Peptides against a protein of PDB entry 9GMZ. Designs and how they scored, part 319

Target 1, 343 residues: chain A of PDB entry 9GMZ
Amino acid sequence: TGFPLELLTRPATERLAYFENYTVAHPRLKEVYEILMRTIAEPAGASFIFVYGASGVGKTTLRLRVEQKLTELALPKLESDRARVPVVGIEAIAPESRYFNWKEYYTRALITLEEPLIDHKFDYGVRGISRDNFGKINVESKVVAPALRRALENALIHRHPDVFFVDEAQHFGKVASGYKLQDQLDCLKSLANMTGILHCLLGTYELLTFRNLSGQLSRRSVDIHFRRYCADSPEDVQAFKSVLLTFQQHLPLAETPNLVDHWEYFYERTLGCIGTLKDWLKRVLSDALDREATTITLKDLQKRALSVAQCQKMFKEIQEGERQLSETEADVQNLRSALGLGA

## One batch from the design tools (peptide; made by RFdiffusion4, then SolubleMPNN)

Design b2_p30_2_s4 (from b2_p30_2, 11 letters changed)
Fold by OpenDDE base, seed 4:
Structure b2_p30_2_s4 (fold): chain B 343 residues (1-343), chain A 30 residues (1-30)
Amino acid sequence: as target 1 above (343 residues)
Amino acid sequence: MEVEDPVELDFSKELELRREIRNLRSALEA
């Protein structure tokens, strides 16, 4: 089933919004989603979940879908527990300086914990944190990072989310020294331990550095690899083609474009990353709607494609990440073999 | 091989799992 045909009579903004909100339930997304939901449900003493994969693989889509589901699941209970927030999701910001801005992180987390539907005023136990008349948190400039941390700890304990999501979590690693990275990990670990709230860090393969730096985090973490589709796998190629078929059916245009016939070009310019594919198609759709075009052509696709140079850079980053994971898997196998545990 | 649409995410099983886990947690706190 394609897009609702009624969209063809709707404004371009509604047509674009439909496609933006549409999510293809592709096999890798489904797999990772199921693993993540299961892990959130049964963390088995884990304090962290790491979801790593290529840029544009669909990690943000995964997060948003899990957040939606967690919210839906909590709705019946929110009537009885009005203080509860089912899920917290933030995006980590790349530091402008060589230092991670913890003050900003805590502030953003606090703001995100304040859903408008929370009728109950919570005292964060910190002076200079207030709610406005609209229920939005206001943090005074005088409030220091340690105070904001305590406020966040109290808020997380009181609101008791099922999970705390941090998207683009590789930005924690963009710090000038390994020492500072360890301190950041220890800070996150402490926050998770003090609150009892499961943290899910989503990021690029740079997030593997976090896994390797703390043997203690490794013991209390679940790792989820969100893989791209690989052209050397017939199954992955078929899945990628299926995604193209689904997208072509859900582009709200008068004439269905044939994306599948161009699958190699789509693969070349997305590296098997469905998020990159969706973003590309979104740009092309926007252009088509602006021109009141009936369909999308190969020329329209080419105008909005990532450059070969961009793809080459992204591919090198992916290959390095995949290599590191492969080495880790080999090390585990070698360890098992050395322990007399059959492969 | 014919290209088929990806299978939609069935979110129904996740509701059951969460209910079970919540029941288990409530039983452990009791």
Scores: peptide ipSAE 0.030, ipTM 0.515, DockQ to the pose 0.066; fails the geometry check
Fold by OpenDDE base, seed 3:
Structure b2_p30_2_s4 (fold): chain B 343 residues (1-343), chain A 30 residues (1-30)
Amino acid sequence: as target 1 above (343 residues)
Amino acid sequence: MEVEDPVELDFSKELELRREIRNLRSALEA
């Protein structure tokens, strides 16, 4: 089924909002969603889930869909447990300095966890953390990182979310020294252990470097690889074409554009990343709506495409990540063979 | 392979669910 035809009579803002909110349930997204939901339901003693993949593969869409589903599943339980928050999600910020700002991280986590309409009577056990008259959390500038950590630990224990999401988690790895990177991993491990809350770190392939530095985290972590679609796989090419077909049917334009016939160009400029594809089509749709155009042309697509230089850079980063994973798989097979475990 | 219509997961439901959670919490505090 295509977009609701009534949208053609609606303002450009509503037409754009429809497409922005539209999500294609493509095979890789569905697979990773099912694995992630199962792992959250049955963590089997894991403290961490690592979700890694190319930039623009759709990790943010995955997170939002899981957050929605966990919220739906929690509704009946919230009648009996008013303190509960079903899920908490934050985005890690890239450090401006050679050091990760833990004070800012803990502050943002607390603010996100403590929605204004949650019970105002929760004592964080830390001076300088309060709620304003609007129920918003206020953190005084004098509050130090160790105190904010204790407040977050208490809040996570009290609110007991099913999972704590950290998007763009590769930013934890952007530190000046390997020793400080290990300390950061130990801090996250300690937070997960003290609270009993499952942490899900979503990020690029740079997250693998962070994961591999702690042999202890590896023992208590589940890995989920969110793969892009590969042009060397006939099944992946067919899935990518199917996504293009779905998007062309859901662009709220008077004339359905033929995106599928240009699949190679779309693949060249997205590297098989559906998030990158959606963002591109969103920009092109916005331009078309501003011009009151009836359809999208190849020229419209070319105007908003990523440059070849941008695609080449992104592709090198993807290839390095995919290579590291392939080497790790080979190392596991070699280890099994060396242990006398059949391949 | 029948292209099963991708289940449109409407994100508008997340805002509705958050509103329902807030209403449930408020009703239980009354």
Scores: peptide ipSAE 0.018, ipTM 0.519, DockQ to the pose 0.020
Fold by OpenDDE base, seed 5:
Structure b2_p30_2_s4 (fold): chain B 343 residues (1-343), chain A 30 residues (1-30)
Amino acid sequence: as target 1 above (343 residues)
Amino acid sequence: MEVEDPVELDFSKELELRREIRNLRSALEA
């Protein structure tokens, strides 16, 4: 089924919002979603979940879908447990400085955890953290990072979410000269251990460096690789074409554009990353709606495409990440062979 | 392979779910 035809008579803002809110289910998203939901339900003593993959593969879409589902599943229980928050999701910010800002991280986490939907009666036990009349958390500038951490630990214990999501988690790897990446990981590990809350870190292949640094975390972590579609796989090419077909049917335009016939060009400029594809189509749709155009042309696509130089840079980063994973798999096989276990 | 209609998880439902949680919490405090 395509978009509701009634959208053609609606304002451009509603037409754009429809496409922005539309999510294509594709095989990789479904697979990773099912693994992630199962792992959250049955963590089996894991304290961390790592979800890694290319930039623009759709990790944020995955997170938002899981947050929605966990919220839906929690609704009946929230009638009896008023203190509960079913899920917390934040995005890690790239530091302007050479070091990760833990104070900002804890502040954002507290603000997100204590949205106006939560009972005003929780005292953080920290001076300089207050709620306004609207329930919004205010953190005074004088509050130091260790105090904010204690407040967050207490809030997480009290609100007992099923999972704490951190999107763009590769930004934890941006440490000042002299700080070890290990120290950042130990801070996160300590927070998860003290609260008993499962943490899910979503990010680029740079997250593999975190996994490899702590042999202790590897025993308490679940790894999920969110793969892109590869042009060397006939099944992946077919899945990518199917996504294009679905998007062309859900673009709220008077004339359905033929995206599928240009699948190679779409693949060249997205590297098989569905998030990158959706963002490209959103930009092109916005331009078309602004011009009151009846359809999207190849020229419209070309105007909003990533440059070849941008794609080459992104592809190099993807190849390095995929190589590191392949080497790790080979190392496991070599270890098994060395132990006298069949490969 | 017919791409089965992905359950349109309308992200508008997240805002609705959050509102519903708010309403449930508010109704329980009354």
Scores: peptide ipSAE 0.019, ipTM 0.536, DockQ to the pose 0.020
Fold by OpenDDE base, seed 2:
Order: structure tokens, then sequence, then C-alpha cells
Structure b2_p30_2_s4 (fold): chain B 343 residues (1-343), chain A 30 residues (1-30)
């Protein structure tokens, strides 16, 4: 089914909003979604879930969809447990210095966890944390990071989310030394252990470096690889073409553009990353709507495409991540072979 | 080859769910 035809008579803002809110349930997204939902429901003693994949593969979309589903599933329980928050999701910020700003992280986590409409009576046990007249948390500048951590621990215990999401989690790894990276891992591990809350870290392949530094985290973590579509796989090419077909049907334009015939160009400029594809089409749709165009042309696509240089950079980062995973798999196979365990 | 449309995850309910949660919370505070 395509877009609602009534959108053609609606303002450009509504037409764009429709496409922005539209999500293609492509095979890789469905697979990772199902694995993630199952792992959250039955963590089997895991304290961490690592979701890694290329930039623009759709990790944020995955997170948002899981957050929605967890919220839906919790609605019947929220009637009886008004203190509960089903899920918490934050984005990690890139450090401005050689040190990750834990104070900012804890503050943002607290602000995100404590929506204004949640029970106003929760005491964080920390002086300098208050709610304004709108129920929004305010943290005084004098509050130190250890106090904010305790407040977050108490809030997470009290609100008991099914999972705590950290998007762009590779930013934890952007520190000057391996020792500091280990300290950050230990900090996150301690937070998960103290609260009993499952943590899901979503990030690029740089997250693998972070994951591999702690053999102890590896024992209590579930890994989920959110793969891009690969042009060397006929199945992946077919899935990518299917996504293009779906997007062309959901572009609210008078004439359906033929995206599928240009699949190689779309692949060249997205590297098989559906998030990158959606963002590209969103920009092109916005331009088309501004011109009151009836369709999208190849020239319109070319105008908003990522440059070859950008694609080459992204591709190198992907290849390095895929290589690291392949080496790890080979190392496991070699270890199994050396142990006399069949492949 | 008819490329089967990937099953749409109906995400139109997000705004409705957020509104419903907000309405539920507001109704519980009233």
Amino acid sequence: as target 1 above (343 residues)
Amino acid sequence: MEVEDPVELDFSKELELRREIRNLRSALEA
C-alpha cells in the first residue's frame, strides 16, 4: 500500500512529516528488532547489549521502535505502577576533552528519565536536584558527578525500566588512553550492577574496540550486529531494491518516481545503509515539495547525494569494522579448531 | 520478480501512544 492519496492535497509540511515518520520494515531491521526485543525480555543474566553497525544503518530507528514497543507493552502495568518508566534512551555526547563528561551524562540521563508527568514525589536523595513548576528536573551547578550518579542509580531503581539505551555509545571510547576506557567500562558495569537495569549500547563499529577491552563484559553481554546490505549478496541486493520500491510508493508525490531502476546509484551513495537512504530521500522530497514538483528526477537525487569522498570515507570505516568482526570470527574458529571443537 | 513489500511496521501509533501515555498520566494526576 502506498501513501494516503489525500496527502497530495495537504500542505508540504504534512507531506514531508508523513515521509519522516514512515519507516520501512526491511529484513535487517526486523531481524535485529526481534533479537533485541527477545534479549530485553529474557536477558539470561546479561547486563549489557551491544548493537553495532555502520553509521546510517538505522540504529536510532531501531532504538525508537523498541522504545515504542516496550512502552506499549508496559501501558497495562503503568495503571498499577505509576512510578515505572518502561524504557530510557539517551544519546552519548562526544567528549570535548580527553575525558568523558560523566556529570553531563548523568544529568541528561536524569532529565530524560524523569518526565514532568511522572510521580513528583520521588526524592533523589541529593541536594541541588529539584523540579521546576513544570516538573522538569533542574540540577544545580554545585552538584558533583558522584552525587548525580547516586541520584541516577536511585532513579533507575525506583523507575525500573526494562532497558537503558545509550545511542552513539562509541563516544565512550573516544578517550586518550586504554586505561580511561577501562574505567568507563567499569563505571557502566557498576551502574548496571547497582541498579539491576539492562544497558543497551548502540554505536558504530568503534564500539567494538570498547567491547573488546573487557573480557568480563564479554561474559555478560549480548552482541547484535546490525549489518548493512552488501552488493555482493544477491539476497541483500534484492532486499535493497525492495526498500527502494517501498520508499518510492511512500513518497507523497503525484507521480511515483522510479527509484528501483537507479538502485546501483542509490547503493553507491548509501553503501547499503537504509538510514542514509532515507535521509537522502527526505532531503530530495523536501526540495521537490518546495518546487511543487510532481515527481523526483535523477538530477534531484544527484543534487542531494553524498559526495564520492564522503562515501569513500564511510566505506573505509565500514570495511575496518567488518574486518575486525571477520578477524574475531576467524580467531574463534581457530580457537575452536585448536581446542578440537568442530567448526 | 515482484519484490514483496517489506511488512510495514505501523509507527503511526507513536504519536498516539505518547498522547495516550500523556493522557493517562494527566488523568491519574487529576
Scores: peptide ipSAE 0.034, ipTM 0.609, DockQ to the pose 0.041; fails the geometry check

Design b2_p30_3_s1 (from b2_p30_3, 14 letters changed)
Fold by OpenDDE base, seed 4:
Structure b2_p30_3_s1 (fold): chain B 343 residues (1-343), chain A 30 residues (1-30)
Amino acid sequence: as target 1 above (343 residues)
Amino acid sequence: SYLEEIRKQIELAKKNATDKPLVLFPEFNP
């Protein structure tokens, strides 16, 4: 079944919002979601979860859906524990400087953790952190990074989220030297250890660098590879075409567009990344709605496609990440064989 | 080139295509 037909009589804004909020339960998303939810429920002494995959594979969608589910599951408990926050999710920002801004990170984490609607006011034990009249956290410019860290540690301990999400976590790696990257990882590890809060870092294949730098993180980390759909797999191609079939039924247009017939062009411009596909279709839908168009054509798709140069960049990043993973898998197999454990 | 590589992958995918019908995936409302 497709979109609610009543949407055809609704404003363009409602039609667009429907598609924006629509998420296809495609196999890779479902698989990663199930693994992630299981790992959050039973971390088995893990302090970190790494979710890595291509840009535009759907990591942010995964995060948001997990945050929603964890919130829903926590609602009955939140009535009795008014101090609890079920989940906290932030996006790491690319530093403008050569160095990661921990002060900004801690500030954003505190602001996100301390929603205005939390009835139970907590004293962070840090001067210059306050709530305004609307309950919003205000951090004075005089508050230094070590004080903000202590405030965040106290807030995480008090609020006891089931998981702390950091999206775009590859931005931690954008430092001028490998030494500073290790210090950042040690800082994150210390935060997780001091609070007892499970951290989930979502990002590109650049997160593999983090995994490899700390043998101690590796021992306390669960890795989740959010794979794209690959053209070398018949099953992946079928799944990708099935995603196109599903999306075409959920575009709130008078005439169902034939996206499946253009699957090759969609694959060429998304590399099997469903987030990239959805964002593309969203742009095309917006244009179609603005024109009061009845359907979407190949020409409409072409107008909003990523450039070949953008796709080529994305492809290189994917190839490098997939290569590093394949090498790691081969190393594990070689180690198992050398230990007589078999393949 | 990028396009040549992707086109080769697509052509291989066409040769190895499964006759299995396409499916409608449900909405992801877990």
Scores: peptide ipSAE 0.517, ipTM 0.932, DockQ to the pose 0.812
Fold by OpenDDE base, seed 5:
Structure b2_p30_3_s1 (fold): chain B 343 residues (1-343), chain A 30 residues (1-30)
Amino acid sequence: as target 1 above (343 residues)
Amino acid sequence: SYLEEIRKQIELAKKNATDKPLVLFPEFNP
């Protein structure tokens, strides 16, 4: 089954929106989703979940689908507990300065947690935090980071989400010294411990460096590796080609483009990252719709491909992350062997 | 170069290709 054929008579905006909202149930996404949902349901004393993988592997898509599912599952309970928020998701922003802006982080978290549609307005007991006429949280410039933290702690306790998501969490690691990175980890750990709320940090392989700084966090964290599809695995290559086959059926164009025949070029420019692939296809689809084109050509693909330089940067970051994980796996195997435990 | 490395991986992938048919994955609506 492909896209609904009625879309061919609909505006370009609706055709694009269909593809934007379409998500392929590819094996790696399904696997990571199942692990993440199980871990949220049964944290087993964990305070953190780390979801790491290549940029553009699909971590944001994973987060949004989990947020949707947790919201759907909570709906019957929210009728009786109107103060509860089932899930909170924010994106960490890269600091413009060499310092992580905790004030901005707490402000964004509070704004997201205190959606205007929540009937039960909570008073945070913090002067300079108010709601506007639309119910939106307003934080005055005079409010200091420690006061915002207390407000967020109180809000998280009161709203009691099943999980607090932080996307692009590698941005916590972009601090000028290892000491400051540890302090940030300790701040996050303290927030999770004080609120009793499970935190899920999603990010690139740079998140591994952040995770490894705290041996205490390692005991209270679950790791989830969101892998890309690798060309060295025949199964991964087959899955990647099958994703291309699936996407070509879901591009709302009059003529089905042959994406599978170009799988080598798609792999060259995505490194098996399905998010990167989807975003590329969105750009190409948008261009095709703007031209009222019947299909997508190789030339259209080439126009919107990542540059070789961008791919080379991404490849180096992937290689370093995969190397660190492989070394860790080897260390575990060596330890097991040294203990007389089988491989 | 990057392109040379990726091309080597692709050529290796072609050599190790499975005879298994491609599949259509369902929509991910959890």
Scores: peptide ipSAE 0.525, ipTM 0.937, DockQ to the pose 0.809
Fold by OpenDDE base, seed 2:
Structure b2_p30_3_s1 (fold): chain B 343 residues (1-343), chain A 30 residues (1-30)
Amino acid sequence: as target 1 above (343 residues)
Amino acid sequence: SYLEEIRKQIELAKKNATDKPLVLFPEFNP
């Protein structure tokens, strides 16, 4: 089954929106989704989940789909418990300084957690935190980070989400020293312990630095590696080609483009990262729709491909991450076995 | 170089290709 053929008569915006909203159930996404959902349902005393993988592998897509599912599953309970939030997700910001901005983090977390649509209002017990006329949380500049932390702890306890997601969590690691990195980890650990809320940190392989520094966090964390498709695995190559085959059927164009024949070029410019692939195809589709083109050509692909320099950077980051994992794979397997996360 | 390494991986992948047919994956609607 391809795209709805009626889309060919629809505006370019609707055709593009179809493809943007379309998500392929590729094996790695499905596997990681199932592991993550199971781990959220049964954390087995874990306080942390680490989801790591290459940039553009699809971590944000995974998060959003899990957030949607957790919300859907919670709907019957939310009718009776109007104070509950089923899930909360934020993105960690890269620090402008040698220090992570915890004040900004806590502020953004509070704003995201306390959606205006929540009927049950909560008193944070902190002066300078209020709701506006639209129910949106406002935090005055005078509110200090320790007060914001207490407000977030109280809000997380009161709202009791099944999980707190932090995307781009490698930004916690962008600190000037290993000691400061430990302090950041201890801060997160304390927040999880004080609230009883499971934290899921999603990010690049830079998250492995967090794992390696805290032998105590490793004992209370579940690791989920969101792998790319690798050219050294025949099964991964077959899956990657099958993703291309699937996407070509879901590009709302008059003539189905032959993406599969260009699989080598797609692999060269994505390294098997499906998010990177989708974003590339989205850009190319947008260009094709703007030109009222009937199909996508290799020239259209080349125009929107990542540069060789961008791919080289991505490749180095992947190689370093995969190397670190290979060195610790035995320890990771032992940890998974110990957590009852059987194969 | 990057391109040389990736080309080497691709050439290896071609040699080790499976005879398994390509599949259409469903939409991810869990």
Scores: peptide ipSAE 0.501, ipTM 0.930, DockQ to the pose 0.820
Fold by OpenDDE base, seed 1:
Structure b2_p30_3_s1 (fold): chain B 343 residues (1-343), chain A 30 residues (1-30)
Amino acid sequence: as target 1 above (343 residues)
Amino acid sequence: SYLEEIRKQIELAKKNATDKPLVLFPEFNP
């Protein structure tokens, strides 16, 4: 099993696009996908799902694959319910200031929910929201955040997606004060409650700080940890090497590169994060195709590797996140022991 | 240093390596 050999006669753009679209079914992705899909199907009164893990672990890939699957599963129902949207996904923007821009968030959510391809048009009941000649949503600059919120609430109720995805959701936490962070969490909670729509927040370990601020969300949230592959686990090392072996077979080059022999260097520069690995290999493949190279060498890998300083930053963020989770597990165990429930 | 810590983890991983063969994972198309 490898790339289609016909790709070797195809343009560099088609060869690169093949690898970009290729996704390895590695164990952690499969596990988190199965948990997430089950939780969306059976939320059991949850209003929130939190998916957290290292930067570059593959959260965006997970989201996109879930969005595709939910769309495919909804197709038979969309023929009868032309107003329904199966899923909506946005990326949270990093605030330019110490304040989160709710106006921009509501605008982007509304634009994404109301794609031009939706036949059933909706009246938002808000002056200054219109559709252009191509059916795209246009929001006038004069429209205030409370009016955009009402428009989004009405649109979410009318379109009734199975889930609302927010990628890079740690950006909600990048505000100057804990009080404003609580207000933001209460705002999201209110939106989920008013619409009845399940929200899934995907983010880095910084999302844990946001998650822990609301004791009320704890009763109505499901937590999903998207783990990296760790060098201290023999099974994780084997899985990581097997990912390298799989990518090695799916690089559309005349000579199969030996990635597995360099697994230590790949681990040093990715920390077991498969998204970081894939993005690195994409850059190296692009360079190889531009040179009409027959294979990838260690020197080609080194040219596109993350710097030691970048890896050191990522490692600190991972260590802090894994520490917080370990402390939480210990606190649960201590609470159970104090309640006489046993470990 | 970062490199020393990661190299120590890698050397420990080599000592604890399993004799299990590597596998080809399928494409993720659920």
Scores: peptide ipSAE 0.518, ipTM 0.932, DockQ to the pose 0.813

